# Ledger of designs, part 43: peptides against a protein of PDB entry 3WG5

Target 1, 218 residues: chain A of PDB entry 3WG5
Amino acid sequence: LAKNIVYVAQIKGQITSYTYDQFDRYITIAEQDNAEAIIIELDTPGGRADAMMNIVQRIQQSKIPVIIYVYPPGASAASAGTYIALGSHLIAMAPGTSIGACRPILGYSQNGSIIEAPPKITNYFIAYIKSLAQESGRNATIAEEFITKDLSLTPEEALKYGVIEVVARDINELLKKSNGMKTKIPVNGRYVTLNFTNVEVRYLAPSFKDKLISYITD
Target 2, 218 residues: chain A of PDB entry 3WG5 as posed
Amino acid sequence: LAKNIVYVAQIKGQITSYTYDQFDRYITIAEQDNAEAIIIELDTPGGRADAMMNIVQRIQQSKIPVIIYVYPPGASAASAGTYIALGSHLIAMAPGTSIGACRPILGYSQNGSIIEAPPAITNYFIAYIKSLAQESGRNATIAEEFITKDLSLTPEEALKYGVIEVVARDINELLKKSNGMKTKIPVNGRYVTLNFTNVEVRYLAPSFKDKLISYITD

## One batch from the design tools (peptide; made by RFdiffusion4, then SolubleMPNN)

Design b1_p11_3_s4 (from b1_p11_3, 5 letters changed)
Fold by OpenDDE base, seed 3:
Structure b1_p11_3_s4 (fold): chain B 218 residues (1-218), chain C 218 residues (1-218), chain A 11 residues (1-11)
Amino acid sequence: as target 1 above (218 residues)
Amino acid sequence: as target 1 above (218 residues)
Amino acid sequence: TVFYPIDFETK
């Protein structure tokens, strides 16, 4: 019986237009192969709002389930990463990771101090993050507090509060725990039940361009 | 008599954190040499708000006059470029350039359509751009219309409406026309009268890193 | 910290 394919790809670093290109490329590959899902191992301190919103849209338009996996231990889905996660079909976290800290800022001053976003911008993103949470059936109160209290959660807390769906140490545990779960948002207008009973895991590598950009931005 | 130095540097492309680094580096070099001024030849379609605001702050903290010169013909100071210009000590434009189109957007959708900024964000930047214009004694009404009407101006219009100070075909004409003008904002708390009577023009080249980043982003 | 740079990308 032809094994259903699950793709795994890593996205690390700041959320930028290049990160969008990575998401788009990875999801497209997985779509073309009619994969059961793609798992994105995410480690991000945050990034650009525009790129983030584009990524969320790309995920929501995916023909296959996109699973955000905050991995490895020590990684975070901070700020933009939280939005991306909340926009995805399933969120998993490894032990020792974090999610949250979503308060928008306008940048850093020369002295390294944060330039605060005006209330109007903050309120926009409160509404946006709450919408993502509500659409996915996740905790909208905590989503709001990711901004208003700059809240960060452990995987255990995030699971407990209904922000995420899975805590998993590795890909195998993730596949095991998420097997039989329904996506938190629709895939092509339908909530999909994940079937990881007989799957082949395929790792996608970054392109040469991806590597070069990462090398320059790090 | 030791010639007063005027530095000239080019900044082209999207306004990003790397663009901030370029501004900072160029201004710092000119400050260290106690230059009479630095002229930044600017050609930008826009970019990031955070980087833009940081650049404006860096210009305003400069120990020497920073002149934004929209150059060469065909170039623009679009969106973020307009803010940067309005935050500078003097604005010049070459014939065949443009300034304006400052309406903030949240990004582009997958289909290439603009994602509109919420009114709250738009209003914030209206207030911000008006403040830049007012502080520099430039036309705040037109500055607002750069957003509300997505207005773009020719050099001749921008000069006529009191948005910019100089129309110049090249560096020599710029130096000639701006000689004896006062900066539109203070330098170290004082409005400086530009003295370009006996100056040496020094061109600053982009660093290897600048070139590499530009190559990757283009 | 997420910079929500409002991109001022012109059309």
Scores: peptide ipSAE 0.025, ipTM 0.318, DockQ to the pose 0.749; fails the geometry check
Fold by OpenDDE base, seed 5:
Structure b1_p11_3_s4 (fold): chain B 218 residues (1-218), chain C 218 residues (1-218), chain A 11 residues (1-11)
Amino acid sequence: as target 1 above (218 residues)
Amino acid sequence: as target 1 above (218 residues)
Amino acid sequence: TVFYPIDFETK
């Protein structure tokens, strides 16, 4: 039986191999405790595609619901963050946050200009992001436009268009609003109804390593 | 008489000469045990054309049905993976996966840009991929567009367009859905009807060598 | 040698 516990952890900064390790650690802890869910407070400008895809897989392999919460106000789930969110069991956003801008790039030139990805790569990620949206019952047209139009949305727009499930100001409002919602993707092959009645909220602190690497990459 | 056994093995990462050895080993084990079929859970971003062509031949020479399953969610049969799939006895995809993006390249430049293949090479692989599609009774027009348009598809699109045969969330659903299907290419000159009633599922673990090389190439 | 890789970064 799941313990009446919800974990909350923060992931901030660029999506890298180290960010994968953070996701893996946090989800593993919550799985071991048979938590009702884990909420990942996400704030990212984007990052590496390989790390992003691995994170999506890790979320989908989770034995518990993984909720992506774009938080605090001013945060974003930009680029890689949008893919991660679309791969998750539930997406929430705080007011004053954003999601989208998913067009892949090869990098930045010396003058700071974007090096465009070839059509091969762009089309691959169009298919990939649409697949994530379709699997989760989210808006695949908007998901494609996150790439083709470099679209970015507010929380209210994202909710309205069926990209996300919840707009919430804080964890308490998130728990209240998401209580009784079904996961948008299955947990171990089953769509789970979230039960946040009388839950203990436990915060997972970043490891010392997590703090140090975030400091180096910021 | 085939034993009522289905093997499942995983192949993840770049398509190389070592990936050929994995396919060969897994198929050989399943052949030796007179298995009903082998399912290869495939997740690849692509790789070498020579290795890919050898893998296709190895599949076509198999004494048992070889099912390519793009799995888990977030996985892809990108580029070389698409050719391999099109050369197989049955293709399945999990939700949240992709297939396509088959345009050949010579490599990457120092600045990360793609070095384009000359028309001769591109035209060769157009003919090759169309041949695989035609032989397997799959959509040859889409197969060509995987190159000419660098097209990528979702599982639902790929099924709809007749590129793949099954969309399945897991091995159990795959076995259920593919039960009674005929192979898309012959096994020893005969189209085989798959019988997955009361099968034992056996997982083939990667060898130590398989694990080590995957670690080095990731 | 012909390759079919996918590699990219996100913003």
Scores: peptide ipSAE 0.027, ipTM 0.261, DockQ to the pose 0.178; fails the geometry check
Fold by OpenDDE base, seed 1:
Structure b1_p11_3_s4 (fold): chain B 218 residues (1-218), chain C 218 residues (1-218), chain A 11 residues (1-11)
Amino acid sequence: as target 1 above (218 residues)
Amino acid sequence: as target 1 above (218 residues)
Amino acid sequence: TVFYPIDFETK
């Protein structure tokens, strides 16, 4: 039986292999304690596609619901963050956050210009992001437009278009609004109805390594 | 005499040498028409330090006030965007935007981890960002903390701490609130009192090249 | 490697 515990952890900064380790650690802790869910407060401008795909896979393999919460105000789930959100069990955004801008790039040239991904890579990620949206019952057209138009959405737009499930100002409002919602993807093969009635909120702090790597990556 | 014209242009995406060209083009158009000011709607996760420094210099050389407006909601003036804002004649933020995260990095490793800048570079940018803040009468302590703590602020915090001058929801509110404000840095050696009484707002569109490069960089 | 870059390249 799930405990009346909800974990909350923050993942901020670039999506890298170290971000995968953070996701894995946080989700594993919440899984081990049979939490009702884990809320990941996500603030990312993007990062590496390989790490992103691994994170999405780790979320999809979670034994408990993983809620991506674009938080605090001013935060974004940009690029890789959008994919991660679209791959999660529930997406929430705080007012004043953004989601989108998912166009893949190969990197930056010496002059700091973006090196565009070839059509084969762009098309791969179009298919990938649409699959994430479709699997979660989210707006696959908008998901595609996150790439093809480099679209960025406000929380209100994202909610209106069916990209996200909740707009909430804080964890308490998120818990209240998401209580009784079904996960948008299955947990262990089943859509879970979230039960945030009488939950204890437990915050997970970044590890020393996470702090060091955040310091190295920040 | 300045015309009762305010130009508005959007600069979105990574700060690169092409972003410099956008700033230069937009400011030049507004200068040529003797605009009362130009408002740059800035949404950037950061970019190249060289391009950033050139943009700051171009703003400082402007014959008219350059207002950096972190807009729309969900936008950020992250990293290079913060420097650009701190180097401008007036900073405004829309609710739900962010500013900060100015720690310099050398780039990304093959594994997507950040390569930290050596202390010499970090210290250089600490001095640089503090100088921008001091020259503009903005909070130099917070400016330093944008690097040393990788601090990010909401509009309300940024206003409260004296990092920015205005919080405004849209161009009309920005014009209303900034009317009668003095520029935070001189224009042609003088602090200019902004006159947004009976102004015509003229929007500048990205050039074809800007769109192409944004497409390449996005 | 596909990135969505946050860059602050100090060059």
Scores: peptide ipSAE 0.070, ipTM 0.344, DockQ to the pose 0.206; fails the geometry check
Fold by OpenDDE base, seed 2:
Structure b1_p11_3_s4 (fold): chain B 218 residues (1-218), chain C 218 residues (1-218), chain A 11 residues (1-11)
Amino acid sequence: as target 1 above (218 residues)
Amino acid sequence: as target 1 above (218 residues)
Amino acid sequence: TVFYPIDFETK
């Protein structure tokens, strides 16, 4: 039986325009091979809102399901990572990971204190994160609280509250648990039922450029 | 006589993935209309290296000449802006603008002090900026000093040292002075002679999204 | 979203 290909790639560090390029490259490779899905092992403390929005858009334009997997244990989908996850076709988290803390900031002052975003920006991101949650059939109230309360959740809490779809220890458990699930957003206008019954897992490595820029930006 | 169209668009603020989207959108519009050139009025204090590299690549892939114009007076092509300029088909500066200060940093510490990039990163960007200068027939020694000495130049100095091609007070003077100049890098593999003898200037405005993201990232 | 340091910023 022909094996369904599932790609796995890692995106670690700050969300930047380079992170967008990684997403774009990885998704494109998986699209070209008509993969059943791509699983992005995500570990990010956050990053730029603009890069995040572009990544969300790139995920939404994917011809295949994009699964955001907060991995490994100890990883986070913090801030921008939460938006990316909420914009994806499926969210999984490993035990010992976290999601949330989405309050927008303008940066850090010279003394290292957070410069708060003005209400207009905060309100924009509240509307944006709620839209991502609603569009994906996820908990929009909690999504709002990721900003308003700077809430961070465990995988178990996020699953319980309907923010994420899977808690999995590894790729094998993720594939097993997500098999037969529908994507939370459409793929080419259609909700896809994931088929991981006969899969070949292919790992994508960062390019030399990816490694270099990741090293520079992290 | 059919007018040669020259597009003019503004990119102001930090260089981010959104800035890339602005470049891409503006250049694409100008490409679709087979414009003689696009002039990007650039005012930036710098930004992300990854976004910068993508912008440079997008400029290099342009089907039409991309002129980076450091404008208005008081504007800068600082740090990432210098790389973008050096990667472009022509650099112009208005009087009272600046270019340079290209030393890579990893960010700011909690006390607001600059976190210096390790030598390997600094050396990478030295090689990169020198390559941009050499490929465009510009002063690679000064390009290196933009990093090693964190040098900033006036338009007059930059012109004198062969970093830029034009000092112009406004778009009309820029068109006049650059008329008949060859692009400093190829357009579709060929050096183009700019023809601004019979031009219609078309201004592009930022999209609503552009304005929003610019507001958020600045 | 946390905005992280800019790789290139004027001092």
Scores: peptide ipSAE 0.025, ipTM 0.302, DockQ to the pose 0.266

Design b1_p11_4_s1 (from b1_p11_4, 6 letters changed)
Fold by OpenDDE base, seed 2:
Structure b1_p11_4_s1 (fold): chain B 218 residues (1-218), chain C 218 residues (1-218), chain A 11 residues (1-11)
Amino acid sequence: as target 1 above (218 residues)
Amino acid sequence: as target 1 above (218 residues)
Amino acid sequence: TVLEPITFETK
């Protein structure tokens, strides 16, 4: 029997328009090969709100399940990363990772202080993050608190509170635990039950352009 | 005789992944309607390098001519905007606009000072901007100087130096002057002669999302 | 609007 394919790719660093390109490229490859899913190993401190929104939209438009995996241990899905995760078909976290801290800011002042977002912007992102949580059947109250309290959660807390679906140490444990789970958002208008029996794991490498822009943005 | 359509849309503010979405949406609309061209009224101080590169790629993949028009008077195609312009099928500028200042930076320090890009990054963007100029038959020496000297040009200078193709006060003058010009880069693998005889100008409005994200990024 | 950290602007 032909093995079903699961792609694994890494996205690390700030969320930028280049990060969008990485997501788009990786998902497109997996779509073209009719993969069972793509797992994105995500490690981000956050980034641009616009890039984040585009990434969420690209995930939501995916023809295959996109699993956000906060990995490796020590990684985070901070700020923009949390929104991306909440916009995905399944969220997993490795032990020793974090999710949250979603308060929008306008930037940093000349003295390095945070420029706070005006209430109008904060309220917009509250509504947005709550919508992502609601649409995915995840905890919208906690999603709001990721902004209003700048809350950060451990994997165990995030699972307990219904923010994420899986805690896994590695890809193998993730595949094992997520096998038979339904996507938290639709794939092509339907909730999909993941089938990770008899799968081949394929790793996607960053393109030369990816490496270069990561080098430029890091 | 059915009028040929020219779309006009405005893109203003920082170049971001959202700006990519605007370009993509606008060009897609014009492509779907088999427009003669789309004119993008561009006013930007610059923005993200990655977003810029994606926008350039999207323009280069356009099924119709994309004209970058630095407009209105007082507008600029600064930094990322210059790269976008150089990646386009035709560049126009209104009197009282500017183009250039393309030196890449890593960002702003806590004290508001510019964090300079390392030579490796600067050299990459020199090569990139020169390639855009060369591919479009525009002045690659000036393109380099947009980085190395942080050069900014007036419309008259940019025209004189062979950076741009048209100086025009408004859309009507632009259409008049550019009628019969060839695209500086291919459209679907062919250089196209613009036909602005018997055209209808259609203005595209920003989406609600566009307005919102512009409001968020400004 | 930036979600921390601020992503780099090319000037």
Scores: peptide ipSAE 0.030, ipTM 0.276, DockQ to the pose 0.186; fails the geometry check
Fold by OpenDDE base, seed 1:
Structure b1_p11_4_s1 (fold): chain B 218 residues (1-218), chain C 218 residues (1-218), chain A 11 residues (1-11)
Amino acid sequence: as target 1 above (218 residues)
Amino acid sequence: as target 1 above (218 residues)
Amino acid sequence: TVLEPITFETK
């Protein structure tokens, strides 16, 4: 039985192997407490594809609903962040945030030029992002365009196009709007109806290691 | 005599040596035509400090006012982009954009961890960003906090705190609001009063090389 | 494959 507890945790910065550890830790804590859901306040410009894919898998394996909340205003779920969002049980965005720009790259050259991914890699991620969108009942065409056009969307556009489920200014508005929504992907094989009636909101702090690595990675 | 022409050009993606070439090309075209100003629609997550500093210098050496417009909604003038903006003759932001997150890093480790800049480098950029803010009559304390707190601001916050001059939804609103404003830094040693009365708006396209490099860098 | 953050490395 889910407790009337919702966890909130922040993930900010580059998506790395450490970001996986953060997701894993946060989700595990919320799972252990049988929380109704966890909200991840995500602000990321992107990161590593390997870490991203592992994060998506960790979300898909979550015993509880994982809500990606692009927050605060000015935050982005860019690149790898969009994949993570599209792999989550519910996407929310604050007004003034963005989502998209998912074109894969090999990295940066010594001169700071982006090294393009070969068509094979680009096509792999097109297939991957479309699968995430399809599995979540989100707009797979726009998901593809996040790569092919390097498209970025506002919350209003993303909502309008069926990429996201919620536009909310804050956690309270998010809880209010998402209350009674079904998860866009299954939790343990079942679509969950979110119950945010009389919930306790518990904030998870970054670990000391998380702060240290964020400090090193910021 | 400035013509009643305003150029608009887009710069998107990482700040690199090539981004310098884009700025230089765009500003040079607008200078050659004696444009009233150039508006650069900037959407950048950051980039190279060397390229950023060269771009700032190129803007400071401009024969015409250079307006940095953080646009479209969802765009950011993050990191190096904030320095560029703070070095410009006028900053505008669209609603739903962001500015800040200026903490210098040495790069990314092989595991995707950010390699922190040593205090000497951080202090250098604190001094640098504060100088840009002071020279432009903008909030030097917030400029410092863009580094020390890795602060990001909304357009409303940035306007409120005196970091930027204009919040505008589009080019027409930008022109209307900035008409009669003085440049925040000198043009050829003089503060210019912007005259956007009966202006022709000319859009500059990215060069083929720009598109190719953006394609490679995206 | 790096879906690199559009991370502004201000070196």
Scores: peptide ipSAE 0.029, ipTM 0.307, DockQ to the pose 0.257; fails the geometry check
Fold by OpenDDE base, seed 5:
Structure b1_p11_4_s1 (fold): chain B 218 residues (1-218), chain C 218 residues (1-218), chain A 11 residues (1-11)
Amino acid sequence: as target 1 above (218 residues)
Amino acid sequence: as target 1 above (218 residues)
Amino acid sequence: TVLEPITFETK
């Protein structure tokens, strides 16, 4: 019986166009091998809104389910990471992780103070994050509050409020808990039921370029 | 006689993955119409290194010459903008513009202070910017000094030191001065001689998305 | 536009 393959890859650090390249590479490999899914272990403090939007689009265009897993314990899917999670086919979090804090900023001033985004930008991202939540059948009110209150949630809170689908300690527990779940967004226009029975787990390592970029962004 | 078309588009503000989308859209339109070239009027304080590298790659993959024009007077091709310029088929600057100041940073601290890039990152970008200069037959020593000294140059200095090819007040002077110049990097594997005789100039407007993104990044 | 808490800018 041809083993269903599940890929696991790590994305760590700030969300950048290099992070887009990492997502694209990882998803492309998994697509080419007709994987059952790819799990992206995500640990990000945030990053660029533009790169985030491109990553969300790349996930939504995926030929296979993309699972965002906030991992390991101590990791976060903060800011841009939350948008990416909300744009994905399934969200999981490990115990001791966080999600949220999505207030957009223009950047930092010369004195390190946050340059506040003008209301028009904030309102754009409110509409955008609410759209992601609505499209995925996740809590759009909490998604808005990730911006308006700069709210951060624990895995238990995020699960309770219908922001995420799974709390899992490791990949094995994630596969067990998500087995038989439907994707929260369509894959090739269809909601897919995940089949993690008799799967082969394949870890994707960062490319030399990815390592260099991660080293450049860390 | 079929008029040779030259497109002109504006890119203003921080270099982001949305800026990549703007470059990609503009170049794609010009490629589809088999334009003689596209001129990108660039005014940027810099932005993301990752988006910059993707933009450079997109320019280098262009089927037509991409001319970076630092315009209008008072504009800059600072930081990421300098890398983009060095990665392009021809660089022009208007009087009263600047190029350079390419020192990488990790970001800004909570107090607005610059978070310095670790030496490994700085050294990576030194190697990268020198490669762009060498590949384009431009001054690699000055390209390094854009980082190591955070050097900024006037158009006259940049021309004198062999960083750029043209100083021009407007598009008409740019077309006149660059007519008959060879591209500094190949187009489809060949160095192209620009033919701006009997050209039709077509201005590309920002899309609604581009305007929204520019408004979000400004 | 960048999203908090960390923005990478190249100068």
Scores: peptide ipSAE 0.033, ipTM 0.266, DockQ to the pose 0.195; fails the geometry check
Fold by OpenDDE base, seed 4:
Structure b1_p11_4_s1 (fold): chain B 218 residues (1-218), chain C 218 residues (1-218), chain A 11 residues (1-11)
Amino acid sequence: as target 1 above (218 residues)
Amino acid sequence: as target 1 above (218 residues)
Amino acid sequence: TVLEPITFETK
């Protein structure tokens, strides 16, 4: 029996293996408590493709709905964050946030210039991001353009184009707007109708390890 | 009952969240088969501190001995690779490999210059790398110098200084030399004497996913 | 914090 609990956790900064650990920890806690959902307040400029893909898999393997919420205002789900969002059960954005800018790069040169990804890599991520969009019933054309045009969208644009499901100013508005929505991908093989009626919101703090690594990586 | 099986897997390239997945997958396979050990042929220039720390934890949580083997000739266990090695049950290096160069950085600037880690971060990693060395009965002074001097060592130097346990040209020589050695850290709370008498060597191939991500990240 | 070398950042 699902508890009327919704967890809220924050993931901020670069998408890394540590970010994977944070996702895994947070989702695991919420799974263990049979939460109705977990909301991840995401603010990321991007990160590692591998970490991103693992996070997507971890979300897809979740026993509960994982809602990516681009929050607070001024936050982004840029690059890797967009892929993660597209791999989630529901995407929400606060006003004044952004999503997109997904062009893969190999890294930065010694002069700080972007080392461009070869076409094969770019094409791989095009296929990957389109698959995430298609699997979630989101706009695969825009997903491709996040790479090919390095497109970045406002919440209103992202909603309009069918990239995201909710624009919400805060958690309460998010819960209200997403109540009764179906997950965009399955939970344990089934599309779940979200039930945010009379839920307890529980905030998960970063572990001491999380804080330390964030302090070290930021 | 441990099978007389030793797994060998390769991890090449940057230490990332995907590298964590590789370590986890490889170790899990070897654990499931109750292998005598797994040898990870490591060739890395470095990578993410968070991924590294998670890999170290995964190694420390292994139900079987994890041997880091810096291989082939020309390979390195640089930066994050050094930490991983120091977190392992046994370190081997092939002739013509290197270990060290552990100075943490924040990243690369737009001009590709290294963004220096602030002293607090550097000091954190000094403490961390020294702890790994101490816990494994390896040279903590050299471990610190891997950061403070950005020191890089040959296999012979690393062996001489008590950073590593084996210099070996190939897997067969490694197995021969390490047979009867005790793990430098515990396995399930006990220091294990390695038994490489009449072992079957099983090579683990990278998954298709592993190959794809390696192709994308390299 | 990235330990050298090469941070693959996706922008």
Scores: peptide ipSAE 0.027, ipTM 0.260, DockQ to the pose 0.206; fails the geometry check

